# Peptides against a protein of PDB entry 3WG5, part 214

Target 1, 218 residues: chain A of PDB entry 3WG5
Amino acid sequence: LAKNIVYVAQIKGQITSYTYDQFDRYITIAEQDNAEAIIIELDTPGGRADAMMNIVQRIQQSKIPVIIYVYPPGASAASAGTYIALGSHLIAMAPGTSIGACRPILGYSQNGSIIEAPPKITNYFIAYIKSLAQESGRNATIAEEFITKDLSLTPEEALKYGVIEVVARDINELLKKSNGMKTKIPVNGRYVTLNFTNVEVRYLAPSFKDKLISYITD
Target 2, 218 residues: chain A of PDB entry 3WG5 as posed
Amino acid sequence: LAKNIVYVAQIKGQITSYTYDQFDRYITIAEQDNAEAIIIELDTPGGRADAMMNIVQRIQQSKIPVIIYVYPPGASAASAGTYIALGSHLIAMAPGTSIGACRPILGYSQNGSIIEAPPAITNYFIAYIKSLAQESGRNATIAEEFITKDLSLTPEEALKYGVIEVVARDINELLKKSNGMKTKIPVNGRYVTLNFTNVEVRYLAPSFKDKLISYITD

## One batch from the design tools (peptide; made by RFdiffusion4, then SolubleMPNN)

Design b2_p22_6_s3 (from b2_p22_6, 9 letters changed)
Fold by OpenDDE base, seed 1:
Structure b2_p22_6_s3 (fold): chain B 218 residues (1-218), chain C 218 residues (1-218), chain A 22 residues (1-22)
Amino acid sequence: as target 1 above (218 residues)
Amino acid sequence: as target 1 above (218 residues)
Amino acid sequence: SHTVSGMGIEPIRMGTKRVKYS
């Protein structure tokens, strides 16, 4: 029996293996308590593709709905953050946030210019991001354009184009608006209708390790 | 019997869990072939502390000497890169590279300003970086100043102050200058004298996965 | 317990925008 508990945790900064550890820890805690869902308040400029892919896989293996919430205002789910969002059960964004800019790069040159990824890598990520969008019933054309045009969208645009499901100013509005929505991907093989009626919101603080690693990665 | 083989691989970009995977893969290949050493051409602005610490541990567990070479000119072993270098069997730098800038941070604010780490975290890294320097017989005072002053050094300064062992323009000069040097930390419990007489240099290319992840992390 | 050093002097460009991470 799912407790009427919704967990909320923040993941901020670059997507790395420690970000994976954060996701894994947070989701595991929420799973253990049979939470109705976990909301991850995400603010990321992007990061590592492998960590991103592992995070997506971890989300997809979750026993409970994982909601990515691009929050607070001024935050972004940029690059890897977009992939993570597209791999999740529900995407919400606060007004004044952004999503997209998913073009893979090899890194930065000494002058700070982007080292472009070879076409083969770009094409791989195009296929991958399109698959995430398709699996979640989200806009695969826009997902592709996040790469091919390095497109970034506002919450309103992302909602309009069917990239995200909710625009919400805060957790309370998110819970209200997402109540009764179906997850965009299955939870344990089934699409779940979110039930946020009379829920207890529990905030998970970063572990000491999480705090420590955020100090190194950011 | 060590083959007269020296492996050379490049690790570029942010230090993340995938960077750990790259280090692990490269070192493992070199270990399997009983190489005389592996040279990691490192160019990093820094990254995650946990990944960095895991990389240091992986280097320290290596069955062969791991040489960190800050290369090419214009590259840096900044932040996490400095820790990795200090944790390695030998540090070399090319002219026009840098080492240091090790102050831990929590990340970047929305305006791009650094979020400072709390003193407790800074002090932890001071202790850690000093331990790496002390274990490797390198300048622990300068190592501390990499944090406390956010100090960065040129190769010439780093050599002068006893942070690094070699300044070399290329792999050939590195091999020549480091030939007969002792590792600054033990290899399998023993300090090893490097033998780069009549060695075959083998370059390891990034795996497809390595290339892919660099595209996401950088 | 792994400690955090996140110094990126070079901006990590995700997409079109360089995010400076130290």
Scores: peptide ipSAE 0.022, ipTM 0.244, DockQ to the pose 0.122; fails the geometry check
Fold by OpenDDE base, seed 4:
Structure b2_p22_6_s3 (fold): chain B 218 residues (1-218), chain C 218 residues (1-218), chain A 22 residues (1-22)
Amino acid sequence: as target 1 above (218 residues)
Amino acid sequence: as target 1 above (218 residues)
Amino acid sequence: SHTVSGMGIEPIRMGTKRVKYS
């Protein structure tokens, strides 16, 4: 029986246009190989909203399931990372990770204080994050609170509230737990049942460019 | 005589994947109208290297001249903005603006200190910024010093050292001064002589998405 | 994971810790 391929790639650091390029490259490779899925090990404190939206769009356009895995322990899908996760086909988190804190900000002042986004921006992202949650059948109320309260959740809380689908310690446990799950959003117009019974895990190393850019953004 | 169109669009804030989308959208609109040029009023403190490189590539692929105008007074083409400028067909600056400070960094520590990029990253961007300067016939030594010394220049200094082509107070002065100038890089394989003698200036407003993303990134 | 290096000052963060891309 032909081994189904599952790709695993790491995306760490701030969400930017380069992060988009990483997502695009990794997903494209996995698409070309007709992988069963790609797992993106995500560790991000946040980043740019534009890059985030593009990443979400790229995930939604993926020909294969894109699983966001908040990993390793100590990692976060903070801010932009939460949107990306909510826009993905499946969210997993390792114990000791976090998700949320999604309030958009304009930036930081010279003194390091947060410059608040105007209500129009905040409201836009409330609508956006709620739409992502609704489209994926995830908790839209909590998604809104990620913004309005800058709420952060543990994996256990996120699972409990229906924000995420899997709590897993490692890739093997993730594959085991997500085997037979339906994607939370469609893949090419259909909800896919994940088949991880006979899989080959392929790790995608960061390109030199990816390493360079990650190095620049960390 | 058919009016040549010059588009003007503003790109403000951090350089990210969304900034790429803004550049792409604005340039595409101007390309579709066969504009004489597009002027991008740039005000950026910097941003992501990946987004920057993509923006540079998009500019280099433009079917029309892309003029980077560091504007308004008080604005900067800092860090990533300098690379973008150096990758463009013409650089202008308003008095009271700045360009430079291009040292790549990995990020900021929890205490707000800069995390230095490893030498391999710094050296990569030294080579890259020098190549942009060389390809555009601009001062590659100063371009390197934008990194090695984190040098920032005034418009007058930048003009003097051959980093930029125009110092202008406004769009009208920019058009006047740049009229008859050759692009510093090719447009579709040829150096173009700018013709601003009979132009209609068209301002591109930010899309709602652009406003949202700029708001999020500022 | 591939981090994107900042060229310039502060990134717009969605989330708690601003990693400034300079």
Scores: peptide ipSAE 0.036, ipTM 0.301, DockQ to the pose 0.157; fails the geometry check
Fold by OpenDDE base, seed 3:
Structure b2_p22_6_s3 (fold): chain B 218 residues (1-218), chain C 218 residues (1-218), chain A 22 residues (1-22)
Amino acid sequence: as target 1 above (218 residues)
Amino acid sequence: as target 1 above (218 residues)
Amino acid sequence: SHTVSGMGIEPIRMGTKRVKYS
């Protein structure tokens, strides 16, 4: 029986293997408790492509809906964060947040210049991000432009263009607006209708390890 | 019954959540087959602290000896690679490789300058790297200097200073030299004597995902 | 030479030029 419980957890900073561990831990807790959903408050400038791909896979394997909420105001789902969002069951953004800027880079040179990813890598991620958009019924053209034009969108633009599903100021508004929405990707092979009627909100605190790594990666 | 099988796998590039997945997969395969050991040919400039810590934990939880082999010539166990090596059951290096340079950085500024980790983070990793060295009976002073002086060592220096256990040109020499050595950390709570007498060497190919992510992260 | 990120050279980032939120 789905409990009328929604978990909320925060993931802030760079997308890393630790970020994967956070996603895995948070989703696992919510799965074990048969939560209606988990909301991940995401604020990231991006990070590692590999971590991102593993996070996307972990979200796609979730037994419960995973809602990516770009929060608080000033937060971003930049780069890897955009991919994670596009791989999730529902995307929400708070006013004053951003999404996009997905051009892969190999890193920074010793002089601080961006080392561009070779065309082969860029093309791979174009195909990948388009796949995520298409599988979730989101705007694949805009998803491609997140790479090719390094496009960044406001919540209002992202909603307008069909990149995201909800603009919400806080968790309460998010729950209210997303109540009755279908997941954009399957949960255990089925598109789930979100039921946020009379839900208990439970906040997951970062583990000591999470706090430490957030502190280290922040 | 321990099979007279030694697995060899390659991990090249940045230490990421995908690198964790590679370690986990490779070690799991070797565990399932009751291998005598797994040798990880490591070539890394470093990567994420969180991924590194998870990799160290995964190595420490291994049911079989995990040998980190800094290979080929020209390879490095830089930064995160040093921590991983120090967290392993045995460290080997090929001639012409390096280990060290463990100073944590927050990243690069927009102008390409290194953003230094705050003293709290640096101090945490000093304590952590010293712990790894002490637990493995390796030189904790040098381990500290890998951070405080950003020290890098040759294989000969690392061997001389008690950072590593073996200098070997190839897998055959590594097996020959490490045969009869005890692991520097416990395997399932016991220090294991390596038995490389009449072993079959099995190379683990990277998965398609491994190849892709290596290509992306390389 | 890949620049060392965190404990080593940073991998292909799917990220904006943004400094990791530290």
Scores: peptide ipSAE 0.054, ipTM 0.333, DockQ to the pose 0.185; fails the geometry check
Fold by OpenDDE base, seed 5:
Structure b2_p22_6_s3 (fold): chain B 218 residues (1-218), chain C 218 residues (1-218), chain A 22 residues (1-22)
Amino acid sequence: as target 1 above (218 residues)
Amino acid sequence: as target 1 above (218 residues)
Amino acid sequence: SHTVSGMGIEPIRMGTKRVKYS
């Protein structure tokens, strides 16, 4: 039986293998406690494609709904963050946040310029992001444009275009607005209707390891 | 005027953006001191392709010869490490080390299995590794097989096949054997003949930041 | 520091099994 518990955790910074460990840990805790859902407050400029794919896979294998919440104001689900969001059970954004800018790159040159990905790689990620959008019943055309046009959207635009499900200022508004929504992808093969009536909100703190890595990589 | 100084530094662990910073710092120190060369003692299981490409670029832009030395015994220049080696001015290996295993991957699944890269990506890295081998006058066929066959070689095999230039047990033997060798790629547009007669060997220690990141990522 | 800020997904990792377990 799902408890009337919703976990909330923050993931901030670059998407790396360590970020995967954070997602895995947080989701695992929420799964073990049979939570109604977990909300991940996401703020990322992007990161590694491999880590991103692993995170998406971990979310899609979750035994409970995983909600990506672009928060606080000023945060972004940029690049890898967009893929993660599109791979999740529900996307929310706070006012003053952004989503998009998903062009794959090979890295940065010494002068800080982008080393462009070859068309073959770009096309792979176009197919991948479109698949994520289609599987989640979100706008696959806009998902492609996140790459091909390096498109970046406001919460209101993203909602209007059917990229996200909720615009909310805080966790309370998010819970209120998402109550009764169906997950955009299945949980254990079933689309779940979210029940946020009389929920306990539990915040998960980053581990000491998480804090130390963030401090060094920032 | 080049001083009769050779710098030696160790780079160990996964190839990341931080590893780029280490290479850049070490090479910059050696350049600033007008060293005859820098030797990087490399021990890596692989890492990120973007970081690898940036490292290769940094090596190829070096104002002094950069020697990759797979050391100590038990070390490897695996995956990304092989590309770095093939992009360098000279490769040496200690007995009991290995080189190769260069198949690109998209990541690891939750069960620890490899997420295979699509053929398009594999083919890109085949072309890239062959280019590095050809530019350095090394065996491009074997370089390709590091990917296509996931080939791994001993120092003796790598030397025999023309992948590396030196087998050496220690720094002294490396200096002795590589003395009078030409760099396999140009330094500032010129192939340099290494002069290791009457050299001072200076060891560079990892920064505190380097140590801390290594400790956390290990 | 080559901080990957803002503009892209880094496509590929090259790794042996050791990279995950180290």
Scores: peptide ipSAE 0.024, ipTM 0.280, DockQ to the pose 0.308; fails the geometry check

Design b2_p22_6_s4 (from b2_p22_6, 10 letters changed)
Fold by OpenDDE base, seed 2:
Structure b2_p22_6_s4 (fold): chain B 218 residues (1-218), chain C 218 residues (1-218), chain A 22 residues (1-22)
Amino acid sequence: as target 1 above (218 residues)
Amino acid sequence: as target 1 above (218 residues)
Amino acid sequence: SMTVSGNGIEPIRMGTKRVKYE
């Protein structure tokens, strides 16, 4: 029986245009091989909103399910990472991870203080994050509070509030728990029931370019 | 009967990228020799959050148990040190040490005053520290209060509140008291029962580079 | 955190990397 393939790839660090290229590459490989899904092990403090929005679009245009897995323990899907997760087909978190803190900022002043975003920008991202939550059938109230209260959640809290779908310690537990779940957004216009029975897990290595840029941006 | 090896290494001073390199080196040596555990004698006033998070990840990815031992008397696991401890497989403290004071800051102004972290950052680290405590089965309420109240605890208080696992005067007492304890987080997906019966203690010396950087950053 | 430039979302360096714990 043809083994269903699940790809696993890692995305770590700041969300940039290069992070988009990583997402695009990883998803494209998984699409080409008609994988059951790709799991993206995500660990990000956040990054650029433009890159984030492009990544969300790339995920939503995927021909296969994209699972965002906040992993390993100690990782976060902070800020931009939360938007990416909310735009994905399934969210999982490992114990010891966090999600949230989504209030947009213009940057940091020379003294290290945050330059606040104007209300217009804040309101734009409130609408955007709520839309991602609503489209994915996730908690839009909490999504808004990720901005308005700069809320951050543990995996248990995020699961409890209906922000995420799975808490899992590792890839094996993730596959086991998510088996038979429907994607929270459509794949090619249809909600897909994940079939992780008899799967082969294939790890995608970061390219040399991916490693170099991660090293430079860290 | 093949003697179980326990490594002991010292990490002192500010948490930096170099401190990560020290943790990585020490843990790698202990992993290579299939040690029963490594004990890190920790004395830190804190340091960089990025380095701290990387260290936590490195500990959680360890193939062997990592015991954080706040030592010697007079030492502290302050700020970043508390996060590192909460991310470890077992926490011990010597009498006369302290743990806590975890409120994030942006830095110091030219006049030496603290630049407060914005609520966004504070909330992020509240979620993060709670997640570390929850994953390790430690007191998440107190972990939060390490930030919100800038709480600091004695070893006796930390033990009483379920923040740490052992109070010990020296390595011998630590080994004796922790013998038969389960790790508070998994090692290679399993909780390990520590076996400190008939152990050989091996001390790792800081490298010349470790000494030099410690000297420069102190 | 997300950095928003005047024309959209600029790379917000999440302030978490600059947080010192002292």
Scores: peptide ipSAE 0.037, ipTM 0.297, DockQ to the pose 0.052; fails the geometry check
Fold by OpenDDE base, seed 3:
Structure b2_p22_6_s4 (fold): chain B 218 residues (1-218), chain C 218 residues (1-218), chain A 22 residues (1-22)
Amino acid sequence: as target 1 above (218 residues)
Amino acid sequence: as target 1 above (218 residues)
Amino acid sequence: SMTVSGNGIEPIRMGTKRVKYE
């Protein structure tokens, strides 16, 4: 029996292997407790493509709905964060946040210039981001433009263009607005209707390790 | 009953969240098949600290011995690779390889200069690398010097100073030399005596995803 | 050297605008 529990955890900073561990830990805790869902408050400028792909895979393997919530105001789901969001069961954004800017780069040169990804890599991520959008029933054209135009959207634009599902100011509004929505991707092969009626919100604190790595990556 | 199977997998390139996924996948396969051990052929210039810490944790949680083999000749277990090795059940190196150079950096500045980690971060990793060495009964002083002096060692030096357990030219020599050795850290709370008598060597191919990310990170 | 922040080695960074929160 699904407990009337919704977990909330925060992931802030660069998308890294540690970010993967945070996702894995948070989702695992929520799975073990048969939570109705987990909400991941996401604030990221992006990060590693490999970490991102692993996080997406971990979300897709979740036994419970994983809601990506771009939060707080001023936060972003930039680059890798956009892919993660597009790979999730539901995307929410707070007012004053952003999503997009997904062009892959190889890094920064010694002079601080962006080292461009070769066309083959860019094309791979175009195909990948489009697949995430299509699988989740989200706007694949805009997803492509997140790369090809380095497009960034406001919550209102993202909602309007069918990139995200919810604009919410806080967890309570998110739960209220998303109650009764179907997940955009399957959970255990089935689209799940979210039930946030009379739920207990349980915040997951970052582990000491999480705090440390956040401190190191900040 | 432990199958007389030893898995061999390759991890090459930067230590990333994808590297974590490779470790996790490879170890999981070997665990599921009740392998005697898995040998990870490691060639890395280093990478992310967070990925490294997660990989170490994944190795420490393994149900089977994980042997880090710095291979082939010319390979290194540099930086993050050293931590991973120190966190493993057994370290082997091929002739012509290296280990060490563990000083954490925040990255590279726009002018290509190294951005130094603050003393707090450096001190954290000093404590961490020393703990890995101590827990595995390896040379904690040298482990510290991998950071404080950015020390790099040859296989012969690393063996001599008690950083590693085996110098081997190939998998066959590795199996022969490590047969009957105890793991340097516990497996399921017990130090395991390696039994490589009449083992089948099974190579794990990189997944398509592994090949892709290796291609992207190379 | 180990990059504490995965920034130094070329991860295919998905375009990290370093939003330096100033």
Scores: peptide ipSAE 0.049, ipTM 0.318, DockQ to the pose 0.162; fails the geometry check
Fold by OpenDDE base, seed 4:
Structure b2_p22_6_s4 (fold): chain B 218 residues (1-218), chain C 218 residues (1-218), chain A 22 residues (1-22)
Amino acid sequence: as target 1 above (218 residues)
Amino acid sequence: as target 1 above (218 residues)
Amino acid sequence: SMTVSGNGIEPIRMGTKRVKYE
């Protein structure tokens, strides 16, 4: 029986347009290999909204299921990471991770204070995050509160409130728990039932470019 | 005779990951319609290096020729815009535009001074911009000087030095001058001879998302 | 985030925690 392949890659650090390149590269490799899915181990404090939206779009255009896994313990899908997760085919979190805190900001002032986004921008992202939640059948009320209250959730809370689908300690547990789950958004117009029976796990290493950009953004 | 279609779209403002989405959307539409080419009217002061590299990659992966047109008069392909142009199938500039000033920076300090990129980063982008120039048969020496000297060129200078291929006042002149030119990089592995005989020009409007992000980045 | 020399319009960041570069 042809081994179903699952790719695993890590994306760590700030969400930038380079992070998009990482997502694109990793997903493309997995698509080319007709993988059953790709799991992206995500650890991000947030980043650029524009990059985030591009990543979401790239995920939504994927020919294979993209699973966002907030991993390892201590990691977060904070801010932009939450949007990315909500835009993905499945969200998993490891114990000791977090998701949320999604308020858009313009940046930091010279004194290090947050420059608040104008209401127009905030409202746009409220609509956007709610749309992502609704499209994926996830909790749109909590998604809004990720912005309006800058809410952050534990994996257990996120699961309980229907923000995420899986709490798993490692890739093996993730594969086991997500086996037979339907994707929360379509893959090429179809909701896919994940088949992680007899899978080969293939890890994708960061490219030289990925390492350089990670070095630059850290 | 089936009308050859040329798409025209505008990308204005800072190069961000959202700008990637614009490029991707516009190119995808043109690809789907089997357009002879897409012309992107570019006006940018620069932006993120990561977004820039993604845009370059997206252009290089295009199934149709992507022509970067620095337009209208007063526009620039500054900084990131230069890389994008150098990564494209053809560069055109309108009179009164500029290209260059490509030195990478980490950002601006609290006092508004430029935070210089470390030599490692600067050297990376020197290598990168030279590679783009070399791959496209454009002036790699000048491309390097866009960084090392923060050089900016007029369209006339850029044409003279072999940085760009066309100086044109408008889309009609651009189509006329570029008709029969070979792309400076391959399209799907082949250098394409542009055929702008009996073309229909189709303008792509910014999406609501595009308008919003432009509004946010301005 | 490395900016290639454009006018530093601060990226709209989805703000969580300041990555304090320690």
Scores: peptide ipSAE 0.054, ipTM 0.328, DockQ to the pose 0.178; fails the geometry check
Fold by OpenDDE base, seed 1:
Structure b2_p22_6_s4 (fold): chain B 218 residues (1-218), chain C 218 residues (1-218), chain A 22 residues (1-22)
Amino acid sequence: as target 1 above (218 residues)
Amino acid sequence: as target 1 above (218 residues)
Amino acid sequence: SMTVSGNGIEPIRMGTKRVKYE
């Protein structure tokens, strides 16, 4: 029986292999405690595509709903963060956040200019982001445009266009608004109706390693 | 009985979790075939410290000698690449390559400027890089200066100062010059004398995933 | 993740913004 517990954890900064480790650790803790869900407060400018794909896979393999919450105001689920969100069971955004800008790049030149990804890579990620959107019943056209136009959206736009499920100011409003929603992807092969009635919210602190690496990577 | 096989694989671009996967895959293939050694042709501007540390650990756990070869001319084992090299059984460099510039950074600001790591992080990596140098019988003072002065060296300087073991123009010269050298760290608890007499050189191609991610990460 | 100072060639990052450590 799922405990009436919702875990909340923060993941901030670049999407990296360590970010994968953070996601894995947080989700594992929540799984072990049979939480109703875990909310990941995400603030990322993007990061590595490989780590992103691994994170998406880890979310999809989660035994509990993983909610990506773009938070706090001023935060973004930019680039890799958008893919992660689209790979999750539910996306929420706080007012004043953003989502999108998903064009793959090879990196930055010495002068700080973007090194463009070749079309073959861009096309791969177009297919990938569209698949995530389609699998989650989200707007695949907008997902594609996150790449092709490097589009970024407000929470209100993202909600309107069917990219995200919730706009919420805080965790309490998120829980209230998402209560009774179905996960956009299956949990253990089944779409789950979220039950946030009378839940205990438990905040997971970053591990020492998380703090160190966030300190090292942020 | 070790086959008279030396594997050669290329790892290019940023040090990332995928770079770890590449190292792991390449070393595993060479281990499975009981190769005399694997030579990793390394060209990296650096990358993630966590991935770097995992790569170093993977190299140190290798059942066969792992030779880091900074190649081709114009390549670098910059930053994370230097740590990887210092964690390896043997370091070689081609003329026209570089090693060093190991100062940890948190990342790059919006304007492309470096975000400095706090002293506690810098000091951690000073201790770490010095340990790698000491464990491998390489110049720990220079290793520290790779951080404290962001020092970069030529192959000739690196050889002179005892950072590396070989300067070689190509794989054939590398094999010739490193033949009879002892590994600078143990293989399965023992220092191994390299035997490159009458070896077959086998080149490992990047996997499709490797090509994709190199294409995505480079 | 601590980047050991590399010549700013970042891996294929998703997004046009450097995940610049702000």
Scores: peptide ipSAE 0.038, ipTM 0.321, DockQ to the pose 0.173; fails the geometry check

